# Ledger of designs, part 302: peptides against a protein of PDB entry 4N78

Target 1, 186 residues: chain A of PDB entry 4N78
Amino acid sequence: HFQVICRLLGYQGIAVVMEELLKVVKSLLQGTILQYVKTLMEVMPKICRLPRHEYGSPGILEFFHHQLKDIVEYAELKTVCFQNLREVGNAILFCLLIEQSLSLEEVCDLLHAAPFQNILPRVHVKEGERLDAKMKRLESKYAPLHLVPLIERLGTPQQIAIAREGDLLTKERLCCGLSMFEVILT
Target 2, 155 residues: chain B of PDB entry 4N78
Amino acid sequence: MAELQMLLEEEIPGGRRALFDSYTNLERVADYCENNYIQSADKQRALEETKAYTTQSLASVAYLINTLANNVLQMLDIQASQLRRMESSINHISQTVDIHKEKVARREIGILTTNKNTSRTHKIIAPANLERPVRYIRKPIDYTILDDIGHGVKW

## One batch from the design tools (peptide; made by RFdiffusion4, then SolubleMPNN)

Design b2_p29_1_s2 (from b2_p29_1, 11 letters changed)
Fold by OpenDDE base, seed 3:
Structure b2_p29_1_s2 (fold): chain B 186 residues (1-186), chain C 155 residues (1-155), chain A 29 residues (1-29)
Amino acid sequence: as target 1 above (186 residues)
Amino acid sequence: as target 2 above (155 residues)
Amino acid sequence: NPFETEVSSEELLEGAREITQEELEKLKE
């Protein structure tokens, strides 16, 4: 589903969706969640220490339950605050999954374009084979597929310009060094 | 352009008119041949004359058709060439627009990106001071109280 | 009727002129 969304929206659509999600998240965080957090801070015990491990998990749980009784009994926390936090979490996950899906699409595009851009994979060298010889053979094999040099030789100046720009745009992908998810987390 | 215009406005219409005129002339020749054959005392001579006119007429029509056909073909070739040039121009514009749109899109999404950095995991720092033992009285834990605290994932 | 073929040919020629003119106008846009 996320792959389809990425293909459908493209860079422009993804940017718009992520921007709107950021606005929603910001609104939730600065609005409702902040208000609940302030309220929770008021009812929080001033001193809440970690009980000794000798009390065991049941005793520790009971201790915190007692200390946080007012918070646990706060009905609006469950219905409103947790829902808003879920929405924020879903938005974050959505952004993560979109970025991952986009990265996969970009990698596929790069792989498909590689033979046409003189980007050669590392060849596995068997024992006794010269890497240089194999690479030269591979270069020779794909030389006719080099798009930009081919167009530079046969194309019009306008076609050459477009080919160069297209080549640059093909090479410069987000997956090569950029992250959207890190921005979402800030 | 001038050549195409000449073909469309002068050569092809002229060729069509010539064919039409040829048709009317051939009808006159046919009438002449028929009358000449009927009225002539020497039927063999009249027949030979008719054969000569027929051959000439066929040659004339063939020439006119060939000329017209060649002009039409030339017209079509010029038009095809023009269409190819137009297609090339349209493709160029389309590609330019697409590249521009892509650049705009990349700028927009680029604003939402930062350089990939390895996320530093925050280390949990253990408190340095051992807390004094607070006497905790164990009360029976009712775990049913936790049934309502769940984050709403009803399995 | 050779006249019908002539009219058809004229219509074809006129159509060809119109198409050519339309395409030329599109190139000027």
Scores: peptide ipSAE 0.000, ipTM 0.629, DockQ to the pose 0.008
Fold by OpenDDE base, seed 1:
Structure b2_p29_1_s2 (fold): chain B 186 residues (1-186), chain C 155 residues (1-155), chain A 29 residues (1-29)
Amino acid sequence: as target 1 above (186 residues)
Amino acid sequence: as target 2 above (155 residues)
Amino acid sequence: NPFETEVSSEELLEGAREITQEELEKLKE
C-alpha cells in the first residue's frame, strides 16, 4: 500500500502530506497533549515516599495504585489523551513507512538508470580471471548505452541541456543521504 | 517554407488546371478524330491519325498525373517534416516544464529532510589504562537505612 | 492548333516510357 501511495503522490505529493502531518502532530502536542500533561503534573503526588519493603510486592503495588488513583480514574485521560497519543504515533509510523517505501522506489530507479549512467556493478571475479579485463569488457559492452555522452555527440544543444539536467536529477535522490524521518523526530 | 508555399499556391493548383484543360482538349481531339474519320476518303489514314492522337493524349495525361502526384507527395513530405519538428519542439517544452516541476518538488521535500547521521562508529577507544576490575564487593544493601522513611502500618 | 502542346509528342512519349520503366524496375525489386 505504501509503495502505491509513493508512486501516486510523487515527491510533491509526499511533501504536502508530510507537511500536513507535521502540522497535525504539532497541534496535538502543543495543544491537547500539553494541557493534559500539565493537569497530570498538578495532580501528581508532591511527596511519594517509598513504602516499607515489609509490605512485599503486592503491598507496594497497592500503595502506588492508591497514590495514583486520581490519575488512573481520570476518564478524560483514557479517552482523549490516549487517542491523541495514538494519532501522533500513527503519524510517526506513517512517515517512517512512507520514507522506507520511497527509498525502495528510488533505489530501483537508480539501479535501472545505472547502465545508462556509466555505473557498473562490481562483477564477482572467479578465481583466475583478471578483474581488470572483465571490467574493461563490461565497460566496452555498455559504452553505447551511456546516454549523456551519446546525446552530447548527436543531439542538439537543447537536448544536451535536458539530458544533463535529467541525469543530475536521476543521480540525486533522497535515499543517497537524506532522511525525512529524522526531521520528524526533531 | 518557400517551397511548400510554391507547391500549395502554384504548382498543385497549376497541375490541377492543366489536367482540367487537358480534359477539354481531349474532348476536342475526340470530336476532331470522329469528324475526320467520317469525312475522309482514306479511312485507313484517318484511323492511323486517330491512333497517334490517342497515344499522344494518353502520354500527356499520364505525364500530368505523374507530375501532380509527385508534387502532392512532396507537399505531404514537407508537411510531415514540419509536424515532426513541431512535435519535437512541444516535447522539449514539455520536458523542460517537467524538469522544472521536479526541481520544485525536490526543493519542497528537501526542506523536510536532514542528512543521515552516519553513525560514526566511535571507536570505543578502550581506555589505555585498563582500570583493574575493581572487584565488585557486593556491599550488602543495608535496608535499615530505609526504616525511618516509611510510615508503614505496624501490623 | 489544339494539338500544340509545348512538349513534342515524342518527348511526352519518351518521358512516359522512362516513368514506366522506372516503375517497372521498382516492381522487379
Scores: peptide ipSAE 0.014, ipTM 0.633, DockQ to the pose 0.005
Fold by OpenDDE base, seed 4:
Structure b2_p29_1_s2 (fold): chain B 186 residues (1-186), chain C 155 residues (1-155), chain A 29 residues (1-29)
Amino acid sequence: as target 1 above (186 residues)
Amino acid sequence: as target 2 above (155 residues)
Amino acid sequence: NPFETEVSSEELLEGAREITQEELEKLKE
């Protein structure tokens, strides 16, 4: 599904969706979540001393339960705050999955364009074959497919310009060094 | 442009008119030949004259048709060339627009991106020995490095 | 007058066709 979404939206659509999601997340964080956090901070025990180890694990747990009773029993926390946190989490996951899907699509595009851009994959060298020889053969085989040089020889100046720009756009992909997800986390 | 205009406005219409006129003239010639044959005391001469007129008429019509056809063909060639030029122009514009749109889209999404901190600070320990500048052998981009990124379809 | 052969319009047409064909063949050469 995410792959289809990526294909349908393209870069522009993805950007728009991501921007809107970021706005939503920001709104949730700065709005309701922040308010709940503030409220929780107010009701948080000011002095929560570690109980004596002599109470054992159960006693310590009971102690904290007692200290946090008001927080745990805060019904709105479960219904509203946690829901908002889930929404934020879902948004983050969505962004992650979109980025991953986009990266896959970009890689596919790069692979498809590679023969036309003089980008040759590493050929598996069988034992006894020289990598260089195989690469040279491959280069020779695909040399006629090199789009930019071909157009530079046969095309108009305008076509050459377009071809170069297209080539550049094809080569420059987000997956090569950019992350959207990192921005979302910041 | 001038040539096409001449063809469209003068040559082709003129040729069509000439053909139409030739039709009328041929009818007159036919009538003349018929009457001449009937009235002539020398039927053989009249027949020969008729044959001559017929040949001339056919030649004339053939000439007119050929001329007209050539003009039409020329017109079509010019138009085809114009269409090709227009198509080329449209394609150029379309491509330019597409590239622009793509650039805009990339800028938009780019704003939402940051450089992947390749925190793999592999301390490139500069090997102490300045090995001689090994000729820049364009190492092919190994895209297999990307194979581990995502559950991509293992081709 | 033996030459009063009423050449029928059909014969004239046939003659014209023959002449036309001959001329067309000459043009093809």
Scores: peptide ipSAE 0.007, ipTM 0.631, DockQ to the pose 0.004; fails the geometry check
Fold by OpenDDE base, seed 5:
Structure b2_p29_1_s2 (fold): chain B 186 residues (1-186), chain C 155 residues (1-155), chain A 29 residues (1-29)
Amino acid sequence: as target 1 above (186 residues)
Amino acid sequence: as target 2 above (155 residues)
Amino acid sequence: NPFETEVSSEELLEGAREITQEELEKLKE
């Protein structure tokens, strides 16, 4: 699903969606969630000492449950605050999955473009074969597919310019060193 | 441009007119041949003359049709070439616009990106001395300690 | 003479033959 979304939206659509999600997340965090957090901080027990380990796990759990009883029973926390946190979480996950999907699409595009851009895969050399000879054979095999040199030889100046621009745009992809998700987390 | 104009305005119309005139002339020739054959004492000679005129007429018409057809074909080729050039121009514009749109889109998404920090995965060196899990001795929980914590409704 | 065409009958015939021959050669290709 995310791959399809990435293909449909493209860079422009993804950018717009990400920007809007960031706005939503910001609004939720700075608005409702912040208010609830402030309220919770006010009602939080000022002195919460760790019970003695001798009480065991059940006793410790009961102790904290008792100390936080008022917070746990706060109905609005579950209905509103947790829902907003879920929305934020979903937005973050959405962004992550979109970025991952986009990266996969970009890698696929790069791989598909590689033969046309004189980018040859590393050939596995079997024992006894000269690496250089294999590479030269591959270069010779794919030489007719090199788009930019072909257009430079046969095309008009305008076509050459477009081909060069297209080649550059094909090579410059986000997956080569950029992350959107890191921006979202900041 | 000049060649196409000459074809459209002069050569093709001229060829059509010539063909029409040829039709009129052929009728005259036919009438002549018929009359000549009827009036001639030497029917064989008249027939041979008719054959000659028929051959000439066919050759003339064939020439006129061929010339006209070639001119029309030439006209169409020129027009096709013009259309191809126009198509090429449109494609160039379209590609330029697409490249521009892509650049704009990339700038927009680029604002939302940062460089991937290759965080060197710090080898979490597992502390060598796994502290032996302290044997959990279940001591009975004295719940009386909780009696003083909270506004219990003293029923 | 209603038969006076600017082009002689022989020239027309030769032209027609040349055209026919050219077209025939094109059809053979």
Scores: peptide ipSAE 0.014, ipTM 0.629, DockQ to the pose 0.006

Design b2_p29_1_s3 (from b2_p29_1, 10 letters changed)
Fold by OpenDDE base, seed 2:
Structure b2_p29_1_s3 (fold): chain B 186 residues (1-186), chain C 155 residues (1-155), chain A 29 residues (1-29)
Amino acid sequence: as target 1 above (186 residues)
Amino acid sequence: as target 2 above (155 residues)
Amino acid sequence: NPFETSVSSEELIEGAEELTRERLEELQE
């Protein structure tokens, strides 16, 4: 699903969605969640001593339940605050998954374009073969596929310009060094 | 442009008119040949003259048709070439627009990005002592050790 | 003269001869 979304929206659509999600998250955090957190901080017991371990896990749980009874019974916390936190969490997860999906698509595009851009994979050398000779053979094999040099030789100046720009756009991808998710976390 | 205009405005219409005029002239020639054959005392000579005129007329018409056809073909070739040039121009514009749109889109998403922290993967310095792979001796897990912990129903 | 065509008889003959020559050359190739 996320791959399809990435393909349909493209960079522009993803940017718009991410911006709007960030706005929503910001509004939730600075608005409702902040207010509830402030209220919770006010009602939180100032001194909560650890009960004796001798009470066992059930007794300790009951102790904390009693200390936090007012908070636990606060109906709005469950219905509104936790829901907003879920929404924030979902938004974060959505952003992560979109970025991951986009990165996969970009990598695929790079891999598909590589033979046409003189980007050759490092070949595993079998024992006894020279890496340089193998790479040279590979370069020679793919040389006819180099699109930009081909167009530079046969194309019009306008076609050459377009080909160069297209080549640059093909090479430059977000996955090469950029992260959206890190911006969301900051 | 000038050549195409000449073909469209002068040569092709002129060729069509010439062909039409030729048709009219052929009728006159036919009438002449018929009358000449009827009136001539030497029918053989009249027939030979008719054959000569017929051959000339056919050659003339063939030439006119060929010339007209070639002019039409030339016109079509010029038009096809113009269309190809126009198509190329449109394609270039379209590609330029697409590239521009892509650049804009990338700028927009780029604002939402930061540089990936290249985690300096500390070169895990392979510990100098290659500890010999301790042969994993699969000791059978003796599950009897758990017999005392579980409230399992002793069958 | 019923043969007064806008194109001289000589031009028609020359054109026909040229066409015939071209066709013959095509057939000899």
Scores: peptide ipSAE 0.018, ipTM 0.633, DockQ to the pose 0.005
Fold by OpenDDE base, seed 4:
Structure b2_p29_1_s3 (fold): chain B 186 residues (1-186), chain C 155 residues (1-155), chain A 29 residues (1-29)
Amino acid sequence: as target 1 above (186 residues)
Amino acid sequence: as target 2 above (155 residues)
Amino acid sequence: NPFETSVSSEELIEGAEELTRERLEELQE
């Protein structure tokens, strides 16, 4: 599904969706979640001393349960705040998955364009074959497919410019060094 | 442009008119030949004259048709060339626009990106031979398994 | 003269002959 979404939206559509999601997340964080956090901070026990170890783990748990009883029993926390946190979480996951899917699409595009851009995959060399010789042969085989050099030789200046720009756009992909997800975490 | 205009406005219409006029003239010639043959005391001469006029008429029509046809072909060739040029121009514009749109889109998404912190993954000391890094293509992750992850936004 | 065309009869005949010659040459090649 995410791959289809990526294909349908393209870079622009993805950007728009991501921006809107960021706005939503920001709104949730700065709005409802923040308010609940503030409220929780107000009701948080001002003095919560560590119970004596002599009470054992169960006693310590009961102690904290008692101290946090008002917070735990805060119904709106579960219904609203946690829901908003889930929404934020979902948005983050969505962004992650979109980025991953986009990266896959970009890699596919790069692979498809590679023969035309003099980007040759590393060929598996069988035992006894020289990699260099095989690569050279492969280069020779695909040399006629090199689009930019071909157009530079046969094309008009305008076509050459377009070809170069297209080549650049084809080569430059987000997956090569950019992350959207890191921005979201920021 | 001038040549095409001349063909469209003068040569082809002129050729069509000439051909039409030729039809009328041929009818007159036929009438003349018939009457001449009937009235002439020398039927053999009249027949020879008729043959001559017939040959001339056929030659005339053939010439007119050929000229007209050539002019039409020339017109079509010019138009085809113009269309090709227009197509080329349109394609160029289209490509330029597409590239521009793509650049804009990339800028937009680029704003939402940061450089991947290449975690110091251990410098896989690429052996000294600049082997072009084999881009590891990860197996497509089946994202359907994640469809159930997150309860907030049902798409 | 019912035969008065914008093009002389001789020119028409010559044109037809030329066309015929050209076609014959094309057929001989």
Scores: peptide ipSAE 0.019, ipTM 0.629, DockQ to the pose 0.006
Fold by OpenDDE base, seed 1:
Structure b2_p29_1_s3 (fold): chain B 186 residues (1-186), chain C 155 residues (1-155), chain A 29 residues (1-29)
Amino acid sequence: as target 1 above (186 residues)
Amino acid sequence: as target 2 above (155 residues)
Amino acid sequence: NPFETSVSSEELIEGAEELTRERLEELQE
């Protein structure tokens, strides 16, 4: 599903969705969640002393349950606050999954473009073959596929400009060094 | 452009007029041949003359049709070339617009990105001095230190 | 003389033969 979404939206659509999600998350964090956190801080016991170890684990648990009873029984916390936190969590997960899906698509595009951009994979050299000779043979084999040099030789000035710009746009992808998810966490 | 205009305005219309005029002339030739055959005492000579005019007329029409056809073909070739050039121009404009849109989109999404922290694997330089494993002496946690802090509910 | 075609019948025939020959040569290539 996320792969299809990435293909349909493209960079522009993804950017718009991410911006809107960030606005929603910011609104939730600075609005409702902040208000609930402030209220919770006010209701929190000012002095929470450690109970005696003699009460054992069940007694200690009951002690803390009693001290936090007002917080646990706060009905709006269970319904509204947790729902808002779930929405924030879902937004974060959505952003992560979109970035991962986009990265996969970009990698596929780079791999498909590689033969046309003079990007050759390192070929596994069998024992006894010279790496240099094999690489030269590959370079010679794929040399006619180099799009930019071909267009520079045969194309019009306009075609050359478009080819160079297209080549640059093909090489410069987000997956090469950029992360959207890190910005979201920030 | 000048050649296409000449073909459209002069050569093709001129060729069509020539064919029409040829039709009118052929009708006159036919009438002449018929009358000549009827009036002539030498029917064989009249027939041979009619054959000659028929051959000439057919050759003339064939030439006119061929010339007109070639001019029409040339016109179509020029028009096809013009259409191809227009198509190429439209494609270039379209590609330029697409590249521009892509650049804008990339700027927009780029604002939402940061450089991936290449986790420089800090080579945990194992401290050269293997500090001898300090025998973890389990000091029994003296829980009596906490006895004064907890007001336990005296059951 | 309504028969004064500007081109002699012989020239028309020769022209037609030449055109036919050229077209035949183009088709045999």
Scores: peptide ipSAE 0.009, ipTM 0.628, DockQ to the pose 0.005
Fold by OpenDDE base, seed 3:
Structure b2_p29_1_s3 (fold): chain B 186 residues (1-186), chain C 155 residues (1-155), chain A 29 residues (1-29)
Amino acid sequence: as target 1 above (186 residues)
Amino acid sequence: as target 2 above (155 residues)
Amino acid sequence: NPFETSVSSEELIEGAEELTRERLEELQE
């Protein structure tokens, strides 16, 4: 589903959706969640010390459950605050999955374009074979597929300009060094 | 452009008219040959004359059709070339627009991106000083302070 | 004169011969 969404929206659509999600998340965080957090901070015990490790995981859990019992039982926290936190969480997950899906699409595009852009994979050399000789052979094999040089030779000036711009746009992908998810977490 | 115009306005219509006129003339020739054969005392000579006119008529029609066909083909070739040029121009514009749109889209999404940093896994360092357990005194939490924050039903 | 053609008989014959030659060449290919 996320792959289909990425294909449908493209870069522009994804950007718009992510911007709107960020606005929503910001609104939720700075609005209702912040208010609840401030109130909870006021009512929270000023001294909440970690119980001794000797109580084990169940005892520690019971301790915190007892300390937070009144907070957990507050109906508005369950209905409003936790719902808003779920929405924020869902938005974050959505952004993560979109980025992952987009990265996969971009990688596929790069792989498909690679033979046409003189991007050759490292060839596995068997014992006794010269890497350089294999690479040269591979380069010679794919040389006729180099799109930009081919168009520079046979195309009009306008076609050459478009081909160069297209080549640049093909090479410059987000997956090569950019992350959207890191910005969302900030 | 001038050549295409000449073909469309002069050569092809002219060729069609010539072919039509030829049809009318051939009908007259046929009538002449028939009458000549009937009236001639020398039937063999009349037949040879008819054969000569038939050959000439066929040659004439063939030439007119060929000339017209060639003009039509030439017209079509010129038009096809014009269409190809137009297609090329449209494609160029389309590609330019697409590239521009892509650049805009990339700028927009680029604002939402940062450089991939190799996230150093921050090791959670446990605090060294285990503070002595302070006796937990349960103070009742007054939640009425939250009543003004939510759309909760004021009971 | 039913023989008033805008094109000479010789030009018509030459044109027919040329057409015939072109068609023969196409058939040999």
Scores: peptide ipSAE 0.019, ipTM 0.626, DockQ to the pose 0.006

